# Ledger of designs, part 72: peptides against a protein of PDB entry 3J47

Target 1, 121 residues: chain A of PDB entry 3J47
Amino acid sequence: IRLTNQLKSLKGLQSKLKDVVEYLDKVINKELPINHTILGKLQDVFNLLPNLGTPDDDEIDVENHDRINISNNLQKALTVKTNDELMVIYISNLVRSIIAFDDLIENKIQNKKIQEQRVKD
Target 2, 69 residues: chain B of PDB entry 3J47
Amino acid sequence: YEEKEESNLAATKSMVKIAEQYSKRIEEEKELTEEELKTRYVGRQDPKKHLSETADETLENNIVSVLTA

## One batch from the design tools (peptide; made by RFdiffusion4, then SolubleMPNN)

Design b2_p18_1_s3 (from b2_p18_1, 11 letters changed)
Fold by OpenDDE base, seed 1:
Structure b2_p18_1_s3 (fold): chain B 121 residues (1-121), chain C 69 residues (1-69), chain A 18 residues (1-18)
Amino acid sequence: as target 1 above (121 residues)
Amino acid sequence: as target 2 above (69 residues)
Amino acid sequence: SFLDRQIEQLKLILERLS
């Protein structure tokens, strides 16, 4: 459910960006006037995003934003943090999987022993 | 989209807590594995089953954490 | 043997996370 919601939000954002690009192309071609309301909202979104053009700000790791939200230097720092978190989760899942497999193997061994005893009886 | 954003924000806030809980969960998983190993030597399936269940719970929590991240 | 190797791998992962 959570992953599905995140994917839906991302798809919605992508669709909106595509619409903005198409609108801008139509304005350039004098087919339609610029939708100032949509453009203003998009600008607000961009202003909330870390500045893409300043490579020097890449070093300031301060804002723990998830990989998806931040486009530039801040986004890179957040991406690293997200990667570390994902790595921990991956390792944890692997460990749980291993434990589960160990239990399955033990159960299988026990079942085989029971079957062998039944054949001898 | 707004509902998803709210869910993501809640997940992000939970991530810090999950990181702390994760360390504890890893230790709990180790304890379960040791119990399972001991149970294997004793030949009693009950302690081993309990260890397996705890490991499964730890795995489930990690999966939820990944989905939230 | 396979189970033992898996347990060892889990221990290594835990050690790395610590």
Scores: peptide ipSAE 0.466, ipTM 0.842, DockQ to the pose 0.019; fails the geometry check
Fold by OpenDDE base, seed 2:
Structure b2_p18_1_s3 (fold): chain B 121 residues (1-121), chain C 69 residues (1-69), chain A 18 residues (1-18)
Amino acid sequence: as target 1 above (121 residues)
Amino acid sequence: as target 2 above (69 residues)
Amino acid sequence: SFLDRQIEQLKLILERLS
């Protein structure tokens, strides 16, 4: 569900961006007038987005490193954080799996012992 | 899309919590393993089962955490 | 023996994570 929602959001964003690009192309080609309201909102969105193109080293706030940032530098830091988190989750799952296997093996051993006792009887 | 965005935000917050809980979960897993070991010595099936169930629950939580990440 | 080795591996993982 969460992954699906994330994918849906990304798809929605992609679609919107595509629409904006198409609109801008039409405006450039003088086919349609500029919708100032949409453009203004888009500009606001871009201003909120981390700068993807010019990684100036200085503004990488450590706090944002943990967030999956789409923008290259901040995004890179966020990507690293995400990778670390995923690694932790992976290891945790592995550990749980091993524990589960241990329990399974123990149960099998016990069952075998019970069967052996029944045969002796 | 908006619902997904809200879910992603919640997930992000949950990830922070997961990081905090990760150490605790590891410790809980260790405890379960110790209980299994003890159960092997005592021959009680019920504690072993409980340990296995707890381990499974911990795994599930980790999976959910990964999916949320 | 196999279970013991798995437990040891888990311990090593935990130690590395701690």
Scores: peptide ipSAE 0.459, ipTM 0.843, DockQ to the pose 0.017
Fold by OpenDDE base, seed 3:
Parts: structure tokens; C-alpha cells; sequence
Structure b2_p18_1_s3 (fold): chain B 121 residues (1-121), chain C 69 residues (1-69), chain A 18 residues (1-18)
């Protein structure tokens, strides 16, 4: 369900971006007037997007570190933060798996001891 | 699209909460391990089973956190 | 021995997360 929603959102975004590009091309060619509402929404989207350009690697704003963004510099910083969070989750899962495995081994040992005792009786 | 956005926002908030709970879960896991050790010495299966169940629950929560991330 | 190695790995993970 979550993956499906993500895919749907991405497809919607892709379609909208395509429409914007087509509109901008028409405006450049003087075929249509500029739709101010669409441009305003696009500007808002660009302001929310991390700077896609290759400015200097050093300006990683600490505040946006937690989200996975695939765009260049600010997006890289966000990607690093997301990777760190995923690593923590991964480690936690490994720890839980190890504990569960330890319990299984102990249970097997106990079962073996019980069986051996029954054979002696 | 709106439903997905809401889900992502909720997931992000949940991740912050999960990070806080993670420390607590680690401590709970340690406690369960101690119970397993005690059970091993006492030869009783019940404490070991409880520790295993708690470890499994902690793993499940981590998996859900990964899926939400 | 396998169980012991797993416990050690878990400890290392916990140390990194702390």
C-alpha cells in the first residue's frame, strides 16, 4: 500500500512536470500566454526543492539532514541523514535477530536434555 | 497523491518517535538477554521464551520503522 | 561458538548506536 502510494505520487509529479515543460515551451514560442497560477505553483515547488545545481559541497544545511532527497548538494545531505537512519534500523533488526537465534539455540539444547533424560528413565 | 503525502508526513513523525523508542528497545532487549541467562542457569524454559518473544517484538518494530522510512 | 559470535556482533552494533 505505501509503495503503491509512493509510485502514484511520483507518476503524478512526473506528469505535472511534463505538462509544465510543454507549457513553458509554448510560452517561449509565443503560442500561449504565461499561466501565472501554474508558474506560481512551480516556483513554490522549486523553492521547496533542494538546489539541484553543483554549488560547493560544504553548505550542507543541518536542518534538512533527515529526509532522503535524490537531488544534488542539499539532497545529498538529506540522503546521508536518511542513510544513517536506515543503518540504525538495520542494526536494530540484526540485534533482534541475534537474540531470537540465541533463544532458539537454548531451546534446542533444553529439548535435547529432556529427551536424553527420558531415555534414561 | 494527497493520501500518500499524509502517509509520508505521518511516517516521518513516526521515525522521530522510533528513534526515541530505539534506545528504550535496546534496553529492553538487554533485559531479555539477562532473563535468558537466568533461565539458562535455573533450567526453566519460561523466562527464555519471554525473552525470545520480546526480542521478536523489537525486531518487528524495527522492520515497521524501515518500511515507514 | 556461532552464538557467541552473534552476541559479539550485537554488542558492537549497540556500541555504534550509542
Amino acid sequence: as target 1 above (121 residues)
Amino acid sequence: as target 2 above (69 residues)
Amino acid sequence: SFLDRQIEQLKLILERLS
Scores: peptide ipSAE 0.456, ipTM 0.835, DockQ to the pose 0.019; fails the geometry check
Fold by OpenDDE base, seed 5:
Structure b2_p18_1_s3 (fold): chain B 121 residues (1-121), chain C 69 residues (1-69), chain A 18 residues (1-18)
Amino acid sequence: as target 1 above (121 residues)
Amino acid sequence: as target 2 above (69 residues)
Amino acid sequence: SFLDRQIEQLKLILERLS
């Protein structure tokens, strides 16, 4: 459910960004005037987004946002965080799998012992 | 979209909590393994079953956490 | 022997996480 909601939000953002790019291209080509309301909302979104555009600012902002790559430098930091989280999940799943296998093996051994006792009786 | 964003924020908060709970879950997993070892020595099925169930629950929670990450 | 090796691997993972 959470992944589905995140995917839906990402798709919505992608669609909106595409619309903005198309609008900006039309404005550059002098086909349409700049919609100030849309531009203002976009600016607000960019202000809330970690700085994506300047290559030099990449080293400073280690902000703990859990989300996968939104932009290249912040995106790199976010990617590292996401990778760390995925590694933790992977290790946890591996540990659980090992425990489950141990239990399965123990159950099989016990079943064999019970069968051997039944044959002796 | 707004509902999804809220869900993502909640998931992020949950991930932080998962990191803290992970250590506890590992300890619980160890306890289950010890119970299985004890059950192997005592020859009783009940402690082994309980350990296995706890390990499975821990795995399921980790899988859900990964899927929500 | 396989179960013993798995238990040992689990112990190693726990030691790394501690």
Scores: peptide ipSAE 0.451, ipTM 0.835, DockQ to the pose 0.018; fails the geometry check

Design b2_p18_1_s4 (from b2_p18_1, 10 letters changed)
Fold by OpenDDE base, seed 5:
Structure b2_p18_1_s4 (fold): chain B 121 residues (1-121), chain C 69 residues (1-69), chain A 18 residues (1-18)
Amino acid sequence: as target 1 above (121 residues)
Amino acid sequence: as target 2 above (69 residues)
Amino acid sequence: SFLERRIEQLKLELERLS
């Protein structure tokens, strides 16, 4: 359930991002006027994202370093932390998969033993 | 979407805790696998099922953590 | 010029999220 909800949210965000890209391309091409309300909301989102361009603010990098890289330069440092977290999650998933596989093998062996016992009876 | 976003935020907060408890969770997973190994010798299906369910729950929590990360 | 810079920032953000 939780995984499905996260996937749905991510898909929704991806779709919205695609719509924003398409809108921005139309504005750059002068096909559509600039919508100030949409730009304001996007700015608010961008302000929540780590700063891409200025390497100078050393202090902000450390606190948000463990969060998923939202913006390219600060995002690059945050990307390292995110990559580390993703690596841990990947290893954890691999371990869980191995355990689940081991359990499946055990269940199969037990079922085979039960069938062999039924044939002897 | 908002409900899922809230769930993702909760999962992100949980991810920090998961990272801290990751070693402990690995140990718990090993304990469950050991119970399955014991169940192979005793021939009792119930302990094996419980171990498998706990391993699956641990996997699900890791996947949720990855998606939140 | 301010609006153009804002649009460029939004494009960079979108490229990062893509």
Scores: peptide ipSAE 0.419, ipTM 0.824, DockQ to the pose 0.058; fails the geometry check
Fold by OpenDDE base, seed 3:
Structure b2_p18_1_s4 (fold): chain B 121 residues (1-121), chain C 69 residues (1-69), chain A 18 residues (1-18)
Amino acid sequence: as target 1 above (121 residues)
Amino acid sequence: as target 2 above (69 residues)
Amino acid sequence: SFLERRIEQLKLELERLS
């Protein structure tokens, strides 16, 4: 359910972004007049997004390095952090799996002992 | 879309919390292993079961973290 | 000119998000 909702949200966002791109292209091509209200809203969205610095601008604000990929250059640094987090989660899952297997093995051994005792009686 | 967005936000917050609680989860896993060891020696099935359940909960939390990430 | 620059900025941002 959660994954489905996330996927739906991402798809919705992607569709909206596509519409915005198409609109902007039409405005640039002078096919449509500039809508100031739409531009204002888009500007607000951009202001909330990390600055896509020029490739040479070292302003990778180190503080946001750990947060999820919102914007390209900052996103690259964030991707590294995300990968590290995913690795930790992966290791944790492995550890839990091992513990679960150990418990299963022990349960199986106990069950065998109980069965052997019943056969002897 | 709004419901999914809210869910994603909740998931992100949960991931942060998971990172903070990761050490506690590792400790819980160790406790489970210790309880299993104790159960092997004492023959008490109940502590072993409890340890197994705690390990399962830890695993589930990790899975949720992976799904949120 | 200001509006044009703003539109260009929005386009770049949108490209980043896409």
Scores: peptide ipSAE 0.402, ipTM 0.809, DockQ to the pose 0.051; fails the geometry check
Fold by OpenDDE base, seed 4:
Structure b2_p18_1_s4 (fold): chain B 121 residues (1-121), chain C 69 residues (1-69), chain A 18 residues (1-18)
Amino acid sequence: as target 1 above (121 residues)
Amino acid sequence: as target 2 above (69 residues)
Amino acid sequence: SFLERRIEQLKLELERLS
């Protein structure tokens, strides 16, 4: 459910972004007048997006490297954070899997012993 | 879309929390393994079952965390 | 000119998101 919602949100964002691109192309081609309201909202969105690497933007605070969901340069930092988180989750899953297997093996051994005892009776 | 966005945001926050709690989860998992070892020695089925259940819960939580990531 | 720069910025951002 959560993944589906995230995927849906991402798809929605992608679609909206595509619509914006198409709109911008039409405006550039002078096919449509500039909608100031849409442009303003889009600008607000862009301002919330991390700056794409102009060389001076390298000084983006290293502290935000640990935050997963911030855009390009920030997204790179966020990608690193996401990668670390995924790694942790992966390791945790492996450990849980190992424990589950150990229990399964023990259960099988016990079941086998019970069956052997029944055959002797 | 908004509901999913909110869900994604919540999921992201949850992931951060999961990352913070990851070390604790690993320790809990180790404790479960130790309890399982103890159960093997004592021959008490109940502690072993409890350990298995806790391991499964831990696994499930990790899977949910991955799915949320 | 301001509008053009704004549009260009939006395009760049959109390209980044695409």
Scores: peptide ipSAE 0.423, ipTM 0.824, DockQ to the pose 0.050; fails the geometry check
Fold by OpenDDE base, seed 1:
Structure b2_p18_1_s4 (fold): chain B 121 residues (1-121), chain C 69 residues (1-69), chain A 18 residues (1-18)
Amino acid sequence: as target 1 above (121 residues)
Amino acid sequence: as target 2 above (69 residues)
Amino acid sequence: SFLERRIEQLKLELERLS
C-alpha cells in the first residue's frame, strides 16, 4: 500500500512536470497566453530546486549537495547522496527479499509435510 | 497523488531515522529468521508466519525509505 | 525579454527534474 502510494505520487509529479513543460513550450510559441499565476507557482517550485545551471557555485555546502538530489549540479552532489541512499535501500530490499524467500521455502516445506500427513491418513 | 506525496514526505523523515535503525532492523530480521527456523522444527506455524510477516514489513519499510530517499 | 528568460529558466529546471 505505502509503496503503491509513493509510486502514484511519483507518477503524478512526473505527469505534472510534463504538463508544465508542455505549457511552457506553448507559451514560448505564443500558442497560449502567459499565465502569470502558473508562472509564479512554477518559479516558486524552481526556486525550491537547487540551481542546475550555475557551475560556479562551488560554495554550495557539500552537505546539502549530498542530501538534495533536487537539481543537476546540486543534484550531482545530491545524486551522490541519493546514490548512497538508493544503495542502502537496495541492500535493504535484498535483505528483505532473502527473508521473504526463506519464509516461502519454510511455508513450502510445511505444506509438503501437511500433504504427506494427509496421504498417510 | 497528494496522499502519496504526504506518505513520501513521511518516508523521507523516516529515512533519516532508518539510517540509525538500519542496523537494528538487520538484527531484527536475523532474529525473525531464527524464529522461523525454530518454528519449522517445532511445527508451530504461527511463529513462522509472524516472522515472515515482520520480515515483509521490514522489507516494505526499507523499500519505502529508499523510494523516499 | 525578462519573462522569456524566466520561462527558459523554468524549462531548464523542468528538464532537469524530468
Scores: peptide ipSAE 0.422, ipTM 0.825, DockQ to the pose 0.057; fails the geometry check

Design b2_p18_2_s1 (from b2_p18_2, 10 letters changed)
Fold by OpenDDE base, seed 4:
Structure b2_p18_2_s1 (fold): chain B 121 residues (1-121), chain C 69 residues (1-69), chain A 18 residues (1-18)
Amino acid sequence: as target 1 above (121 residues)
Amino acid sequence: as target 2 above (69 residues)
Amino acid sequence: SELQEFLEKKAEAKEKEL
């Protein structure tokens, strides 16, 4: 049961990662806009992952503990990896947003200059 | 398991590559911002627009990289 | 590295299961 659940969880994670990759590919291809909500949800999932791997303290024999620990460590490692990836994406988006904001400011300044010139004429 | 490990390894390598690409894109974004700054000084609307567009493209690429990673 | 170690442990565990 637990192994099956872990496998199911891993499959679910794999499927989700695949979906994320597919989504990202679509964004790269400009087929879809970047959805920040999806990213946020993904972050939430990753933040919850460490809690999902904590087996309840029930009397599971030592041998199962090692498997559980391995699974938990893997899940943790995957969570860390995903968090790192999300962080990179977040930072990248932030940087893009900053650049876009800078451009907007510049455009606004330019528009103001144009308006001032029009008033002078 | 081995296939999954290989897939994970490939994914990890891809992530590293994405991180490198992201770093490069950040640098490109900075360059675009510098061009925008130059355009502001020169009063040429076109270079500024180009810089902005390049910055946007860099941002988009970064977002995509983050999303693909 | 930690991920790799985890993957290795998982691989070993799977190998033992087989």
Scores: peptide ipSAE 0.433, ipTM 0.809, DockQ to the pose 0.088; fails the geometry check
Fold by OpenDDE base, seed 2:
Structure b2_p18_2_s1 (fold): chain B 121 residues (1-121), chain C 69 residues (1-69), chain A 18 residues (1-18)
Amino acid sequence: as target 1 above (121 residues)
Amino acid sequence: as target 2 above (69 residues)
Amino acid sequence: SELQEFLEKKAEAKEKEL
């Protein structure tokens, strides 16, 4: 269920991004008038998005490049943090697995003792 | 999409608590292991079962935390 | 603690997105 929801959200995001790209292309080609409200919202989205370096916007002005670098650094920091969290979760799962294994061993030992008693009876 | 967004928000909030919960879960896991050891020593099946159940719950919580992360 | 700070920042970022 959760994974399916994540996939659905990702697909929705992809569709929206495609629509935005198509809109921007039409604006660049002067096929549609510039909608300032849409552009403002897109700018907000870009400011919130970790600079997923769209490789094609290499031509964005030096100020944007510095912002892109800052965003990349932020993204890197966020990625490192995410990796740390995943590591903690991994270790926790490992510990739980070890405990479960210990319990299985104990259950096996108890079952053997019960069988031995039944053979004596 | 909206339901997934809500789920992601809930997951994010859960992640904020993961560090605290992790420490608590580790302690709970240790207690369960001790109870298992005591059950091995005393031969009481019920404490062992309880320990196993708590370990399973802790594992499940960790899996949910991983899925949320 | 670093993970917690990251999670908090992520939560704040999501809150800003909403």
Scores: peptide ipSAE 0.469, ipTM 0.831, DockQ to the pose 0.478; fails the geometry check
Fold by OpenDDE base, seed 5:
Structure b2_p18_2_s1 (fold): chain B 121 residues (1-121), chain C 69 residues (1-69), chain A 18 residues (1-18)
Amino acid sequence: as target 1 above (121 residues)
Amino acid sequence: as target 2 above (69 residues)
Amino acid sequence: SELQEFLEKKAEAKEKEL
């Protein structure tokens, strides 16, 4: 359920971004008038997004590292953090899979023993 | 979409909590494995099944956490 | 707002795609 909701939100955002890009392209090509209200809201959204573009500002505030979604350079650092988190999750899943596999093997062995006992009776 | 966004935010917060609980979950998984081992020695199926189920639940929670991340 | 309406329309379109 949670994953599905996140996926839906991400897809929604992606679609919206695509629409915005398409709109901006049309405006650049003078096919549509600039909607200042939409641009203002978009600008606000961009301002809330960590600034992707300026390479030089070194002071990446450490605290916001947890949010996967942030912009390219920060997104690169965030991608590293996200990669680390994904790695931890991967390891955790692997461990759980191993445990589940061990249980499966045990169940199989028990079932085999039960079957052998039934054949002897 | 809005509800999902709220859910995603909640999931992100939960991920932090999951990270904190991760160590505890690992220990619980270990305990389950030990119970399975003990069950093999005692020959009682019921405790082993319970351990396996708990391990599966823990795995599922981790998978959900990973997918949320 | 027009933006909300646009977002809603997009949401509906996505829902239809699913």
Scores: peptide ipSAE 0.404, ipTM 0.799, DockQ to the pose 0.035; fails the geometry check
Fold by OpenDDE base, seed 1:
Structure b2_p18_2_s1 (fold): chain B 121 residues (1-121), chain C 69 residues (1-69), chain A 18 residues (1-18)
Amino acid sequence: as target 1 above (121 residues)
Amino acid sequence: as target 2 above (69 residues)
Amino acid sequence: SELQEFLEKKAEAKEKEL
């Protein structure tokens, strides 16, 4: 089950990365604290998407402007959706970490009480 | 292109389902933490241990979800 | 819904390219 989920996620990521690599080659820039590295990388990928659609050549027919706008809107929507998903994952991991930390503190307190009782005996 | 769109739609639906499952797991983890708090007051270690174990399982599932995302 | 609309627009754009 875990391996299958990992494979599915990897395939999804690969598809996104393929889209992102095409995008990243176009856009490089900046700053947000959700697992800053992953969101930053994803945002970097999304920021790079607009540049991939600029063909250099002057005769950009009116039809190309509409296509570029459509591509940018799609990229923006995909970016927002991906950001939302990453935010949910981040919050979930944070909550789990907090619970685990609370349990560790409780275990430490119990161990200290046991040690104090042993010294009294 | 159409095949890729269908694949992306299926992947998106799968992600929504994973998010729902994750939300449910977070709620289960909270319930275990409350049980640990109650057990700490009663001085019985067993409910606290069970809560900690459930929290750990929830954390592991989130880590797997992050790694798959 | 916004993502779906964006995906639809992208699909239409690809269809026009074809």
Scores: peptide ipSAE 0.457, ipTM 0.807, DockQ to the pose 0.100; fails the geometry check

Design b2_p18_2_s2 (from b2_p18_2, 8 letters changed)
Fold by OpenDDE base, seed 1:
Structure b2_p18_2_s2 (fold): chain B 121 residues (1-121), chain C 69 residues (1-69), chain A 18 residues (1-18)
Amino acid sequence: as target 1 above (121 residues)
Amino acid sequence: as target 2 above (69 residues)
Amino acid sequence: SELQKALEEKVKAKEKLL
């Protein structure tokens, strides 16, 4: 079950990565406006990517600036959606953790009560 | 590009479905908590245990969802 | 909007646990 879930997650990530690449391509092609927040997050993702050392394609950057803006909006929209989804997941996990913690506290209280009763006997 | 857009749309729809499932799981967790509270007042341990188990299951499902997201 | 609703529900669930 866990492995299957991990595989599913990885597939989702792969799909998202593909979407990001497409977004970047669209941004490069000026098809989508650049969302700064998305770009920032995407940049963070890229920074986490190991530097694939091919230095050569530096010259393509200048003409791409206008194309970058359109791509940014779609990327921003996609990023916002992604962020919303991540937030939901995060909150869900937090809630589950709190419930589990509450149960743990209750179990501890019960154990203490049992111990106190044993001492009185 | 069009194929990718369609794929993204499908993925989005899937995420919405996951969110709905998550909401349902949260409700199940709440029910377990209520049972725990009731059990605490009644002094019966069994309902509390059941609530805890359901909460754990909900947590597990969320973790899986996060890992899959 | 649906995601926001799901988030709000989760927050409420958390508050109930606290």
Scores: peptide ipSAE 0.453, ipTM 0.834, DockQ to the pose 0.036; fails the geometry check
Fold by OpenDDE base, seed 5:
Parts: C-alpha cells; structure tokens; sequence
Structure b2_p18_2_s2 (fold): chain B 121 residues (1-121), chain C 69 residues (1-69), chain A 18 residues (1-18)
C-alpha cells in the first residue's frame, strides 16, 4: 500500500513535469503566451527544491542530511544515507535469520533426541 | 497524490521511529537467545518455542522496515 | 555513528547466539 502510494505520487509528479516541459517548449516556440501564473507556481516549486546547480556553497550540505534524494549532490549524500540505512536493514535481517536458523537447529536436535528415546523404549 | 504525499511523510517519520524500535528489537532478540540457552539446559520445549516466535516477530518488523525504506 | 552502534549491537547479538 505505502509503496503503491509513493509510486502514484511519483507518477503524478512525472506527469506534471512533462506538462511543464511541454508548456515551456510551446512558450519558446511562441505558440502560446507565457502564463505568468503557471510560471510563478513553477518558480515556487523550484525554490522549494534544493538548488541542484550551485556546487560552490559549502554551508548548505550539513543540515539537510535527513531529506530524500532530490538534488544530485544532495542526492549523492542522501544516496549514501539511504545506502547506509539499507545496509543496516540488511544486517538486521541477516541477524534475525541466523537466530531463526539456530532455533531450527535446536528444534531438530530436540526432535532427534525424542525419536531416539522412542526407539529405546 | 496528496494522500500519498501524506503517507510518504508518515513513512519518513515511521523510519525514524523504526530506528529507535530497532534497538529495542535487538534487545528482545538477545533475550530470546538467552531463553533458548536456558531452555537448552532445562530441557523444556515451551520457552524455546516462545523465543522462536519472538524472533519471527522481530524478523517481520525488519521486513516491514525494509519495505518502508 | 548511530548506524555503527546498531551494527555493533547486532554483532554482539550474533556472538551470543554462537
């Protein structure tokens, strides 16, 4: 369910982005007048997006460590964070699997002992 | 779209909470392992079964965490 | 750092299992 909702949101964003690109192409070709309202909303969206293009300003890197990979450099840092989280989850699953296997082995040993006792009887 | 965005925000908050819960789950797994060790000495099957069930619940929670990640 | 701590705790849990 959650993954499906995320996918739907991503698809919606993709569709909207496509519409914006198509609109911008029409404006560049002078087929449509510049809709200032749409451009203003788009500018607001871009202003809310972390600046993808300015590599030089050192200070912005520290605080936004927690947010999802939107920008390439921020995306790299966020990708590293996501990779670390995935690694932790992977290791956790491995540990749980090992515990489950140990329990299984113990159960098998107990079952074998019960069977051996039944044969002696 | 708005419902999914809200769900994603909730999921992100849940991931932070999962990190805290993860420490508790590790402790629960350790307790289960200790009970298995104790059960190995006592020879009673019931405590070992309970430990195995708790380990399984911990695994399920990790899988859910992976799916939310 | 928190991730490393969680990893170390997992390693300790595995060591107790063995």
Amino acid sequence: as target 1 above (121 residues)
Amino acid sequence: as target 2 above (69 residues)
Amino acid sequence: SELQKALEEKVKAKEKLL
Scores: peptide ipSAE 0.481, ipTM 0.838, DockQ to the pose 0.025; fails the geometry check
Fold by OpenDDE base, seed 2:
Structure b2_p18_2_s2 (fold): chain B 121 residues (1-121), chain C 69 residues (1-69), chain A 18 residues (1-18)
Amino acid sequence: as target 1 above (121 residues)
Amino acid sequence: as target 2 above (69 residues)
Amino acid sequence: SELQKALEEKVKAKEKLL
């Protein structure tokens, strides 16, 4: 269910992004007025699709975002914020995993000591 | 699509709240690590177990946050 | 900035575990 929903959302986002790009091109060419509602929805989409990457990847993404920022500075800011949040979550998970691993190692060492003592008895 | 968008919006709001709580969770993890270190030196399993449990809870919360992101 | 600080703290915590 969750994966299916994610895939559906991604497909929807892809279609919407294409539509937005086409719309933005028309706005740049002065063929259509700026639709604030579309821009707001686009910002929401970018907030929902955080760039998963290492902090170093975020710097690279910021440069790519400059092209997008021409259309929406607020969207860029939201994207950066979302990326930062994802990084924090990722690092937190990593730290927790390391702590859990350390505990497992210690438990294993203790179990070995107990076993050795039992063999001596 | 609309249902997913609503879910994503809710998740984003939740992530902001999680970020605020994240610092506290990190501190709790540090405390658990100190207890584990003490238990390693003293051989007291109980404090170490408590630290491990808190670390696991923190991990679970982070995983849920990632899944909701 | 707050997220970055939290990340740095987590990195330090990992280093202590290693």
Scores: peptide ipSAE 0.468, ipTM 0.840, DockQ to the pose 0.029; fails the geometry check
Fold by OpenDDE base, seed 4:
Structure b2_p18_2_s2 (fold): chain B 121 residues (1-121), chain C 69 residues (1-69), chain A 18 residues (1-18)
Amino acid sequence: as target 1 above (121 residues)
Amino acid sequence: as target 2 above (69 residues)
Amino acid sequence: SELQKALEEKVKAKEKLL
């Protein structure tokens, strides 16, 4: 269910990003004004899609998205906030992994000490 | 898409809550690390085991949070 | 800012673990 929702959101985001790119191209060409509604929808998508990818994937998309969001400080702020939240989650997982690894090392050390004591006895 | 958007909005709100929980979990992780350090010095296996278990639970919760996010 | 604080706390926790 969650993965399916994520895929759907990603597809929605891709479609929206495409629409935004098309809109931005039209704005660059002075064919259309900046559509605030699209930006609002993008914000909603970003609020809905915290997991767009790894921070690295988000950086690639953020560079392109930041170019889009240079036009809309609010969307950029929401995207940055989402990226920051993802980064915090990622760092949290890393910290937990490190703690778990440290515990494993300690357990291994203890097991080795127990084995050494058994061999000595 | 709309259902996913609603779910993701709920997930984002949950992520804010998760961020708060994460900050709390980080603090719990720090406490666990300090307890592990203390347990290493005291040589009591039981506190170390408890710290490890709590760290694992914290990791699991973070993984679930990442998966939920 | 809260996210940054959480990140900083995590970094500190990692540093304590190392």
Scores: peptide ipSAE 0.453, ipTM 0.840, DockQ to the pose 0.031; fails the geometry check

